Peptides against a protein of PDB entry 4XPM. Designs and how they scored, part 53

Target 1, 160 residues: chain A of PDB entry 4XPM
Amino acid sequence: VMLHSKNVKGFLENTLKPYDLHSVDFKTSSLQSSMIITATNGGILSYATSNNDVPKNSINEINSVNNLKMMSLLIKDKWSEDENDTEEQHSNSCYPVEIDSFKTKIYTYEMEDLHTCVAQIPNSDLLLLFIAEGSFPYGLLVIKIERAMRELTDLFGYKL
Target 2, 67 residues: chain B of PDB entry 4XPM
Amino acid sequence: DIKGTIAFDTHGNVIESTGVGSQRIEDIGDLSKVTLDAEGFAQVQGDSLLVHLYKRNDITLAVYTSA

## One batch from the design tools (peptide; aimed at target 1 G10)

Design b2_p27_2_s2 (made by RFdiffusion4, then SolubleMPNN; from b2_p27_2, 11 letters changed)
Fold by OpenDDE base, seed 3:
Structure b2_p27_2_s2 (fold): chain B 160 residues (1-160), chain C 67 residues (1-67), chain A 27 residues (1-27)
Amino acid sequence: as target 1 above (160 residues)
Amino acid sequence: as target 2 above (67 residues)
Amino acid sequence: IKDFMTELSEELDKFIKEGLEAIKAKF
């Protein structure tokens, strides 16, 4: 069964969930945003955000969406550059991973004061992108996005 | 008595931190270089605190104690 | 019926708990 657009939206909404551990006193904030974007142009196919206080169709909402568009484009550009840079692929900000025999890479990027993480959905033209506050640790962010990608097998091999 | 914890990955990035551990993220650089025994354990004197290390599945847990 | 994010959280908690107990037993 293929993942429909409405299902993707719900999936992304779920990824916003914060972590609250009980073995130790540790908890995080919710992700600021979660997106699926095109690897080709950085276009947003679907997104979710934890900040829903802005009224619909307001100028502030438009600005927030525009900010997401800008972020997605910038991150796509950085990702594209790194995919063509052997040194960057060997840095601590790059995690090569394998999911169900499919290889991909997870990148962490500092964007202003935000912690971001992006990964190509295996063998696809799509990127999964998480944007979090600066307090969200990168190691946990990587684990989170890796686990999320394992739930997107329907999008493996998706070509535009 | 645990004073804090740090869990970090093989890239030196934090997974979680608590207590004094959250104030000692810079220790990861040195902790990542510590040689562990065959069972994945080590004990290191860090400042005035002892750091107990446990590594499994590419995740290192550091536990800070006073003794 | 648990969602994958909840499952991940539980897995992490389990790892930390096991690590704490292992350290306690070792030292």
Scores: peptide ipSAE 0.711, ipTM 0.950, DockQ to the pose 0.777
OpenDDE base, seeds 1, 2, 4, 5: peptide ipSAE 0.710, 0.711, 0.710, 0.710; ipTM 0.950, 0.950, 0.950, 0.950

Design b2_p27_2_s3 (made by RFdiffusion4, then SolubleMPNN; from b2_p27_2, 12 letters changed)
Fold by OpenDDE base, seed 1:
Structure b2_p27_2_s3 (fold): chain B 160 residues (1-160), chain C 67 residues (1-67), chain A 27 residues (1-27)
Amino acid sequence: as target 1 above (160 residues)
Amino acid sequence: as target 2 above (67 residues)
Amino acid sequence: IKDFMTELTEELDKFIKEMLEAIKKKF
């Protein structure tokens, strides 16, 4: 079954789920947002948010979407810069990973009081982007996005 | 007996933290430099707590205890 | 038929648990 827009939305909604570890008394918040954006312009192709308190078609929803657009653009820009910066690629904010023989990188970025994580879907023009509260640990966020990308094999190699 | 925990990755980023560990994230810098034994364990004395370290598959778990 | 996030959480939790047990056994 091919991944289509509806499936993508559901996928992203699934990624919002928090970690609830019982081995230790540790639980995260849900992700604030999860998005697939274009690596070229930071355009949002699909997104999910934990903030469901905003009525549809409301001005608040529009504002929230606009905020996501801004964040996606900023993160895309930072990602683009880092992809052309050898030093940044060797920082602790960059995790080289390999998924099914495809290489990609996971970047963590602090965005004001938010913790973000972005990774290029292997060999594609798409980025997967997680936005979480500042209390969400980066190491766990990285684990999360790596696993999520493993579920997006249908998008590997996707070109705009 | 456990006062807290910190789990962190090879980049020094937190995976989880609990108890006193949540207030000692800055310890990761030093803990990451501790020499582990052949089985991946170490025990280090903190300021007032004992830290038990174990590393497996690029994840280090630090367990804080009073003794 | 677990979703991958649930599965991931369980895997990580199990992993941490095993590490905890190893530490308890060692010390």
Scores: peptide ipSAE 0.757, ipTM 0.957, DockQ to the pose 0.783
OpenDDE base, seeds 2, 3, 4, 5: peptide ipSAE 0.757, 0.756, 0.757, 0.756; ipTM 0.957, 0.957, 0.957, 0.957

Design b2_p27_2_s4 (made by RFdiffusion4, then SolubleMPNN; from b2_p27_2, 12 letters changed)
Fold by OpenDDE base, seed 2:
Structure b2_p27_2_s4 (fold): chain B 160 residues (1-160), chain C 67 residues (1-67), chain A 27 residues (1-27)
Amino acid sequence: as target 1 above (160 residues)
Amino acid sequence: as target 2 above (67 residues)
Amino acid sequence: IKDFMSELSEELDEFIKEGLEAIKEKF
């Protein structure tokens, strides 16, 4: 089954779901945003947000989209820098992972008061990006994005 | 009588926290250095609380109790 | 599309549950 663009949106929306435990009283907020962006220039190919109540074409929507664009660009730039920095790749904020023999890295970045996590979809020109509130634990964020990437095998090796 | 929990990964990043554990995230630094037994367990006196550790699959669970 | 996020949540919840039980039995 091929993952088409319309399915990507639904996929990203699924990643927004909060983490909820029953064995202990622990529940997170939903992710604020989930995006697939280009590794080349940080352009947004698809995105989902937890707040979809903003009217289309409204000033608030424009501001929200612009904010996402800015964050994606900034994170892409930081990611690009780190990919060319051996020291950063060995920092505690970098998780090297392997999925079906494909290697990639997961980075955690604090953006103002937000917790973000980004990873290159293996062997592709695409990045998966999660943006969460500052209360969202980084360890859980990393686990979530790794699991999500394992579901994106159709995008492995995708080149623009 | 569990007072709280912390689960954290090998990088020292939190996966979950509850109760007093949420207020003791700084303990991870020391807890991560604790030597576990062959089955992945340890017990540590932390502050006024007892901390029970269990590690499996690169995730450490810390459980805070009064005793 | 499978609900992999719910599955992950369940997996982690089960891990915590197992850990709690293991600690209970150990100590």
Scores: peptide ipSAE 0.709, ipTM 0.951, DockQ to the pose 0.875
OpenDDE base, seeds 1, 3, 4, 5: peptide ipSAE 0.709, 0.708, 0.709, 0.708; ipTM 0.951, 0.951, 0.951, 0.950

Design b2_p27_3 (made by RFdiffusion4)
Pose (drawn by RFdiffusion4):
Structure b2_p27_3 (pose): chain A 143 residues (1-50, 63-86, 92-160), chain B 67 residues (1-67), chain P 27 residues (1-27)
Amino acid sequence: VMLHSKNVKGFLENTLKPYDLHSVDFKTSSLQSSMIITATNGGILSYATSNSVNNLKMMSLLIKDKWSEDENDTNSCYPVEIDSFKTKIYTYEMEDLHTCVAQIPNSDLLLLFIAEGSFPYGLLVIKIERAMRELTDLFGYKL
Amino acid sequence: as target 2 above (67 residues)
Amino acid sequence: VKDFDLSWLDDFIEEMLDAIDERIDEE
């Protein structure tokens, strides 16, 4: 099995959209970036930006390790269930940036959202949890 | 009139904020400790501003008005 | 390409505001 590079890239581009509420006068900026990376090496499989390529590679590996350390050391962590599949969503403050990271269930892949510091964490967590519900094709993807 | 709002989750993280809500994010620590009535409502205040609380689906909404 | 709904949160927050307004009217 392999990834359909163009469709995954299009998916990540769609995850970039901001929230724009009218019930209250609230709107976020769009995500800084959205990436799918390996849980193993932190290597980037696909990404979308709304800063630079060099900067994404560094952040990705860093969050991969932070996630890896938390995932087996016997911040916020949200246990989640999707169609009886389990994963965990972590938030990491990356300098002035807000990030959410979660392993795509039973896969060797992580989904990573990078937003500005003004993007509320609770909202970023909801965005990534719903986005993961659209990634059933990637559950169990093994390297 | 409504002077502001804050919505926050069970971890105390913010989902959205407007008005004075964005200036009073620190209120969440106290607000999250408020025990709501049987229907999910409460009213509390730190100062001249009245905070109306309603919680459902693990999301608490706080709206700020005058007392 | 897959996408997901972002508008649901607006409706949800509006329902919570309506519930608060109804409670204030009852008081």

Design b2_p27_3_s1 (made by RFdiffusion4, then SolubleMPNN; from b2_p27_3, 10 letters changed)
Fold by OpenDDE base, seed 1:
Parts: sequence; C-alpha cells; structure tokens
Structure b2_p27_3_s1 (fold): chain B 160 residues (1-160), chain C 67 residues (1-67), chain A 27 residues (1-27)
Amino acid sequence: as target 1 above (160 residues)
Amino acid sequence: as target 2 above (67 residues)
Amino acid sequence: VKTFDLSSLDKEIAEMLKAIEERLAKE
C-alpha cells in the first residue's frame, strides 16, 4: 500500500468541516484536529487542524504541532490500554464496528475539555483520531469517524 | 409545535440536540428504556412537555412538544 | 482516498422527523 500523503492530508482537512443539520437548528463547530497516527508509537503520519491562521514555521505552529504530538501520544497510550482491557471494550465509550467485513473499534475519550475519538483503521497499524471541542456530541463524533474510515479503504491493512 | 429534539445512539450518546432538548440531555437515560411499538414509536410525558420517540437503525430521535 | 460526506445523516434525521410528524397527524 502506497500512502499518498497529499491526498490523505486533503482528506483529513475535509473531515474538519462542521456538521450542519438543516432540518433542525443544529450545527457543530469544526473539528480542532484530525490525524492519522501510528498505533505503535503515536507518531503523526498526517494531520489537519482548523486553526489555519498560524504562520508556517512560526513559534505558534511549533507549539501547535507539539501539542498535537502530545495529544496523539496520550490517546495512543489510552487506546493501547483499552485494547488490552475487556471491560473497557464493553463500556459505552467503545463502539465495535464492522467495515467491509473488517472489525475495528471506535473509542471516545474525554481529554480535558475536549472530545476525542479514535479508531484503528482496519487491519492496520494506523489510528484515525478526531479532536473536537466539548460541544461536539460523542454520538455524532463516532458516526463521523466511522464514515471517515469507510473512505480510507486504501489504508486498510497498512503495516509499518 | 416542536420545542426541541435529541437524537442519540444505542450507547446513550448524543448525536444532535436542539432547543429544549439541549437542556434535557439527562432524559436520555430514561428515554432509552422506553418500550417502542411495532413501528418504532412511543410517547412519554415528561414534566410539562410531551416526548415523541422514534427509533430507526440504532438512532433514537426524541421530539419535545407542549402537547 | 475518497471524499467524505455526512449529508446522508442529515437526510436520515430529516426523514425520522417526518415520520414522527406523520405519526402525530394520525392521532
């Protein structure tokens, strides 16, 4: 499997877009961040952030990236723990899902005031990670990440 | 006259909420236990509001009305 | 990598709302 970084980056950027329900007065904020990270080390392979006002190579960008690195590592560690904990896998924070006959799990994690959601891309060493504000409902976040994963079939089976 | 809505999943997590529904997230616990009819509908009296429930494909929609 | 869209969820919720409204009309 060849990872097209530019295509993945663009995809992640698209996932940032807010959800706007027109039938009722409901609209989310944009995701703060969308990332593909390694399940092994939490290394960021690709990411997108809604804060595009940060100049490139600026100290603010560096801080932003460092924060993402920290978040990715923390979430990866939590995910790893839960993957080895049957009780956590049966909690309301875990959603077993099947995509094209591939089984995976979606986890929701409260990180300070942020709502996060992470899922292993089926049969891969990669995790898809969404970070949203606390106002973003978990149920919707789960649906969002599931549907996003369904569009990442090229990454299914990706091994480091 | 819809006063608000809550949509939630089988885990009791919110998918969307509007109007008074946004202030009634705590209702999900009880609403999730309501027995639905053969068509997936139910009505529950909650305080001064009537809650209309409809479930389809693991999504439950609660609509709050005055009557 | 394909495009990502949540518009189907909007449609689904809209249909569910409509279903409730139709049920209410029968009462």
Scores: peptide ipSAE 0.683, ipTM 0.946, DockQ to the pose 0.825
OpenDDE base, seeds 2, 3, 4, 5: peptide ipSAE 0.682, 0.683, 0.681, 0.681; ipTM 0.945, 0.945, 0.945, 0.945

Design b2_p27_3_s2 (made by RFdiffusion4, then SolubleMPNN; from b2_p27_3, 9 letters changed)
Fold by OpenDDE base, seed 2:
Structure b2_p27_3_s2 (fold): chain B 160 residues (1-160), chain C 67 residues (1-67), chain A 27 residues (1-27)
Amino acid sequence: as target 1 above (160 residues)
Amino acid sequence: as target 2 above (67 residues)
Amino acid sequence: VKTFDLSDLDEFIKEMLEAIKERLEKE
């Protein structure tokens, strides 16, 4: 079954939900943004944002999207560099993972005061990108993106 | 008598933190080096708090209690 | 589109916490 654009959007919106650990008094904020971008150019194929208070087609929305484009490009560039850097792949900011026999890496990047996490969808030209507030723990962010990646099997092997 | 908690992964990154644990994130560096017993437990005396450690499946949970 | 949650993580942390509590009681 092909994953349509609207379905992807809905999926990304679901990833925005905050994590509420019921066993202890711990709760995160919602993710600021969740995106699928191209590994080649950092272009945004689909995105979701928790800031839905901005009117559609407004100047503020345009600025918000432009900001996401900038962040995605920067993160893609950093990711590309790290994928060709052995030292960076062995840093604490890199998590090698295996999903259904597919190997990929999860990277954590601090973007100004934001915590970001990016991972290549296995064997694809796509990256999954989470952007969260600085209070969002990296360890949890990594787990979250890994779990999300496991649900995107339809995109495994996707080539542009 | 639990004052707080920290859960962290093998990279030393926080998974969750509560109570006093939220202000003791810097402890992870030392806690990660603690030798655990055969059951995966350890106890470490902190500055003013006692830290109880338990590791399972690459996750370490630290529970802070009164010293 | 499949959905996901972290409920299993919550349960896991809960179990770990209970394990520690149990250990405390043995002391």
Scores: peptide ipSAE 0.680, ipTM 0.941, DockQ to the pose 0.845
OpenDDE base, seeds 1, 3, 4, 5: peptide ipSAE 0.680, 0.678, 0.678, 0.680; ipTM 0.941, 0.941, 0.941, 0.941

Design b2_p27_3_s3 (made by RFdiffusion4, then SolubleMPNN; from b2_p27_3, 9 letters changed)
Fold by OpenDDE base, seed 1:
Structure b2_p27_3_s3 (fold): chain B 160 residues (1-160), chain C 67 residues (1-67), chain A 27 residues (1-27)
Amino acid sequence: as target 1 above (160 residues)
Amino acid sequence: as target 2 above (67 residues)
Amino acid sequence: VKTFDLSDLDKFIQEMLDAIRERLAKQ
């Protein structure tokens, strides 16, 4: 029942897939990145990126990872602030949700030209973070991350 | 004929947009204030397009037509 | 870890579209 790093990585990779509607002519881009980070320090425990053109162990990969680290820290900080701000929790950028009797919140954040959303995995020290292009609508991004969290029940209650 | 669509949530955030709807995201502010009938429907006359609204399960779908 | 999909959302949007079409047909 233990989630191995490989399993989590694979899951995150699957979250990158674009959303393609068939009822209407609508299709999103792939997520730029998907991460599980610590709520405490914003440290990346696992991540996936749509940029598959970067060779492993290359300087470009290092730069990419560094960028993710920076973004994760920034988002973690913003999330932490909002979790201590009643006003922000009642803004349209905050979606209270309940998953299997666990309460959590999904936040949407504009990061330069990127659309991001982050949510605390219920009762855990972990955050799930999606980063998408600015063309990815927030409403759909929220739905996507909620659905993803529902599949991460093994991480519910995970404490560092 | 459908000229476009916008689906949005109760926070006013877009779920999907197509056609002319993609260029009318700013309409959400007004559309979200429209009073729906008992079945969850409404029609709103735009500048040149008619907007057909339907809301269910906290999702509102706006369909743009020429008439 | 299980995978997830949004196919139900696609279906839901389709149903909403159908509902609108049906309403229009009654007018």
Scores: peptide ipSAE 0.689, ipTM 0.942, DockQ to the pose 0.857
OpenDDE base, seeds 2, 3, 4, 5: peptide ipSAE 0.689, 0.688, 0.689, 0.689; ipTM 0.942, 0.942, 0.942, 0.942

Design b2_p27_3_s4 (made by RFdiffusion4, then SolubleMPNN; from b2_p27_3, 10 letters changed)
Fold by OpenDDE base, seed 1:
Structure b2_p27_3_s4 (fold): chain B 160 residues (1-160), chain C 67 residues (1-67), chain A 27 residues (1-27)
Amino acid sequence: as target 1 above (160 residues)
Amino acid sequence: as target 2 above (67 residues)
Amino acid sequence: VKTFDLSELDKFIKEMLEAIKERLKKQ
């Protein structure tokens, strides 16, 4: 059963929530954005952003969406390059993981002052993409996206 | 008393940091090379702080104390 | 759509912290 678009949107919105560790004095900011994009063209299939203060249909919203489109394309391109680069796949920026017997990779990318993390949804033409502030630690970001992917089994094997 | 913490993964990337640990991220390089005992613990003296290490399931937690 | 949280990680880090605290008591 394929996820409904609204359900995916809601899921992505949930991924935005900050990590609040109560055992120690540690709390992250919310993710700036969370997206599912195509691995082929970097097209955004669904997205969520923590900046909901932008009025709907406003110029600012359009600019925000355009910015997301740009970032998604750039990250997709970098991901594509790395997927064809053995050296990059063995760097500390690449985390090979296995989810339900499906192998995938999680990549961390610095984008200006932002920390990003992207991973191919197993056996699919889709990428899950997290964009966070530079203060968001990469190790946690990787764990976060890995956990998120485990909840997207309905998208495993999705082909465009 | 605990002055801070750093948790990091096998890639040397931070999972969390608190207190003085947030200012000592550069320590990860050296901490990752420390030999742990059979129970996964180690203690390293660094500057004026003592670092207590514990590794389990590919996560290393460093706890900084004054002594 | 399933939801996820990092409570397990929180618990794990807490347990590790407690383990260190217990080790400290032995010193």
Scores: peptide ipSAE 0.660, ipTM 0.937, DockQ to the pose 0.836
OpenDDE base, seeds 2, 3, 4, 5: peptide ipSAE 0.658, 0.660, 0.659, 0.657; ipTM 0.936, 0.936, 0.936, 0.936

Design b2_p27_4_s1 (made by RFdiffusion4, then SolubleMPNN; its pose is not in this set)
Fold by OpenDDE base, seed 1:
Structure b2_p27_4_s1 (fold): chain B 160 residues (1-160), chain C 67 residues (1-67), chain A 27 residues (1-27)
Amino acid sequence: as target 1 above (160 residues)
Amino acid sequence: as target 2 above (67 residues)
Amino acid sequence: MLTKEELKELHEKLLKEIYEQSKVSRP
């Protein structure tokens, strides 16, 4: 099945949705950003942001994109380091997961006042990255990205 | 009579918190060590609140009540 | 007083909500 860029963009946009847990009267904000980036260089292949107040082609949009590029690179670097660090892989910031017999890891990272989580799409050169406000609980963020990643089977094994 | 809740995973990370639970995130450290009964339940008497624990599917829910 | 059944039910509802709201369609 051919995966179109627009479809991926739409998927990422859908991941932005917040939680509203009525059972306990808890709700989150929307994700700030959702991205698929390269594990090699942290290059952004696709992204979505909840900040729709920025006009297209504006300087603010450019700055926003540049900020995303910076964050993606930083997170990729941290991820790369952790993938080569046994201690980090055994910390509570690392969640080993298995999806359809494929193993991967979800990492949580504090980025200034933001909560982020990143996971390698199984057997691929791609990372799925969620960026949320600091009020977004890590445990819930992990669940969110894990469930989202399960829907990206077409990208499993994707190599650049 | 729920005063608040905390749900947390096996890593001790918060899934959700409400009410007084939002101000007691530090309780997770102790709550995670509580021995649950065969059905996954426990009660822990806090300083002024009773904490009801239930764990299933690797998610622990702590509910704070006055009694 | 919160009963075991009530607590269990609350947990069940919570899980259901989390996973339902975590669901996204495949691209």
Scores: peptide ipSAE 0.771, ipTM 0.960, DockQ to the pose 0.851
OpenDDE base, seeds 2, 3, 4, 5: peptide ipSAE 0.770, 0.770, 0.770, 0.770; ipTM 0.960, 0.960, 0.960, 0.960

Design b2_p27_4_s3 (made by RFdiffusion4, then SolubleMPNN; its pose is not in this set)
Fold by OpenDDE base, seed 1:
Structure b2_p27_4_s3 (fold): chain B 160 residues (1-160), chain C 67 residues (1-67), chain A 27 residues (1-27)
Amino acid sequence: as target 1 above (160 residues)
Amino acid sequence: as target 2 above (67 residues)
Amino acid sequence: MLTKEELKELHEKLLKEILEQSKVPRP
């Protein structure tokens, strides 16, 4: 099954949606950004942002994209370091998970005032990355990315 | 009446917080150490609030009440 | 006073909401 760029983009856009937990009257903001990046270089393969009010090709859009590029690279670097650090893999910031018999890890990272979460798509050269405001709880962010990643089975095993 | 809630995972990270729970995130450290009964329940008396605990599916819900 | 049943129900509702709202269509 061919996974088209447009389909991936749409998927990432869907991940931006906030939580509205009526049972306890708790709401989150939308994710600021959702991305699929390369594990090798942190290059952005696809992304979605909640701030779509920026005109296309505007200087503001360019700046926002550049910021995403910077964040993706930084997070990729942290992820790479942690993947080679046994202690970090056993911290509260690392969630080992298994999806359809595939093992991966979810990491949470504080990036300035933002809450981020990243996970390697199982057996792939790709990372799924969520960026949220600091008010977005990490525990919920982890659940969000884990459930989202379960829907990316077509990317399992993807190699660059 | 419920004064607030905290839900947290097995790593001690917040899933949600409301009301007074939002101001008591530091309670997670102690709440995570509370021994639950066979059904996953416990009650802990705080400073002025009673905390009702229930854990299922690796999610602990703490509900703060006055009594 | 909050009963065990009420607490359990609240937990169930919360969990259900989280999982439902975590569902994203496959690309």
Scores: peptide ipSAE 0.775, ipTM 0.961, DockQ to the pose 0.867
OpenDDE base, seeds 2, 3, 4, 5: peptide ipSAE 0.774, 0.773, 0.773, 0.773; ipTM 0.961, 0.960, 0.960, 0.961

Design b2_p27_4_s4 (made by RFdiffusion4, then SolubleMPNN; its pose is not in this set)
Fold by OpenDDE base, seed 2:
Structure b2_p27_4_s4 (fold): chain B 160 residues (1-160), chain C 67 residues (1-67), chain A 27 residues (1-27)
Amino acid sequence: as target 1 above (160 residues)
Amino acid sequence: as target 2 above (67 residues)
Amino acid sequence: SLTREELRELHDKLLEEILSQSKVSRP
């Protein structure tokens, strides 16, 4: 199946949706952002944000994108460190998972007041990254990114 | 007569919290160590609330009730 | 009071909601 940039963008847009768990009357905010970035440099290949009120090409948009770029780089750096740290991989912030015989890990990171989680798309040079408000529970965020990543089979094994 | 809930994963991270559960996230440490029966159930008497536990599919649900 | 059946049902509903709302279409 051919993957196009706009298809990936649309996918990331769909991941932004919040939870509304009626059974227990619990709801979350939407994700602030959802991104696919390179594992090598933290470069953003595709992204979606729930803040669509910023005018296109405005100074505010530029600042917002720059912030995302900075966050992606910082998270990539932390991820890289943890991938080489046995203790971090055994912490409650690391979730080893297996998808279709491919092994990967989901990491949760506190970034200032934001809750983030990142996972290497199996056997690829790509990371999937979710950024949410601090009120978004990590356990739920992990489930969200795992289930989303399972739908990115066309990117499994993708090398830059 | 549910007063609140906490759902948490096998890592002890919150999945959801409501009501009094939102104010008792620290209970997860103890609740995660409770021995469940063969069907996945347990009850723990708290300070003034009874906690009903049920675990399945790696998700533990704690429901706080008055009795 | 809360019966085991009620607790199980609540858990099942919660799980179903989480999984359902975690589902996204492939790109």
Scores: peptide ipSAE 0.777, ipTM 0.961, DockQ to the pose 0.840
OpenDDE base, seeds 1, 3, 4, 5: peptide ipSAE 0.777, 0.777, 0.776, 0.777; ipTM 0.961, 0.961, 0.960, 0.960

Design b2_p27_5 (made by RFdiffusion4)
Pose (drawn by RFdiffusion4):
Structure b2_p27_5 (pose): chain A 143 residues (1-50, 63-86, 92-160), chain B 67 residues (1-67), chain P 27 residues (1-27)
Amino acid sequence: VMLHSKNVKGFLENTLKPYDLHSVDFKTSSLQSSMIITATNGGILSYATSNSVNNLKMMSLLIKDKWSEDENDTNSCYPVEIDSFKTKIYTYEMEDLHTCVAQIPNSDLLLLFIAEGSFPYGLLVIKIERAMRELTDLFGYKL
Amino acid sequence: as target 2 above (67 residues)
Amino acid sequence: FSSDYHDDTAELDEFIKESLEAISEKY
């Protein structure tokens, strides 16, 4: 099994869109970046930006390790269930940036959102949890 | 009139904020400790501003008005 | 693999609207 590079890239581009509420006068900026990376090496499989390529590689590996350390050390952590599949969503403050990371269930891949510091964490968590519901094709993807 | 809002989750993280809500994010620590009535409502205040609370689906909405 | 994404912004906007209405009816 392999990834359909163009469609995953299109998916990540779609996860970039900001929230724009009218019930209250509230709107976010779009995500800084959205990436799928390996849980193993932190390597980037696909990404979308709304800052530079060099900067994303560094952040990705850093969040991979932070996630790796938290995932087996016997912040916020949100246990989630999707169609009886379990995963966890972590938030990490990366300098002035807000980030969310979660392992795609039973997969060797992580989904990573990078947003500005003004993007509320609770909202970033909801965005990534719903986005993961669209990634059933990637559940169980093994390297 | 409504002077501001804050919505926050069970971890106390913010989902959205407007008005004075964005200036009072620190209120969440107290607000999250408020025990709501049987229907999910409460009213509390730190100062001249009245905070109306309603919680459902693990999301608390606080709206700020005058007392 | 589908590139489709279902944005939940509209659901959140309605959720907040309904919560505001419940608060108005109550107080």

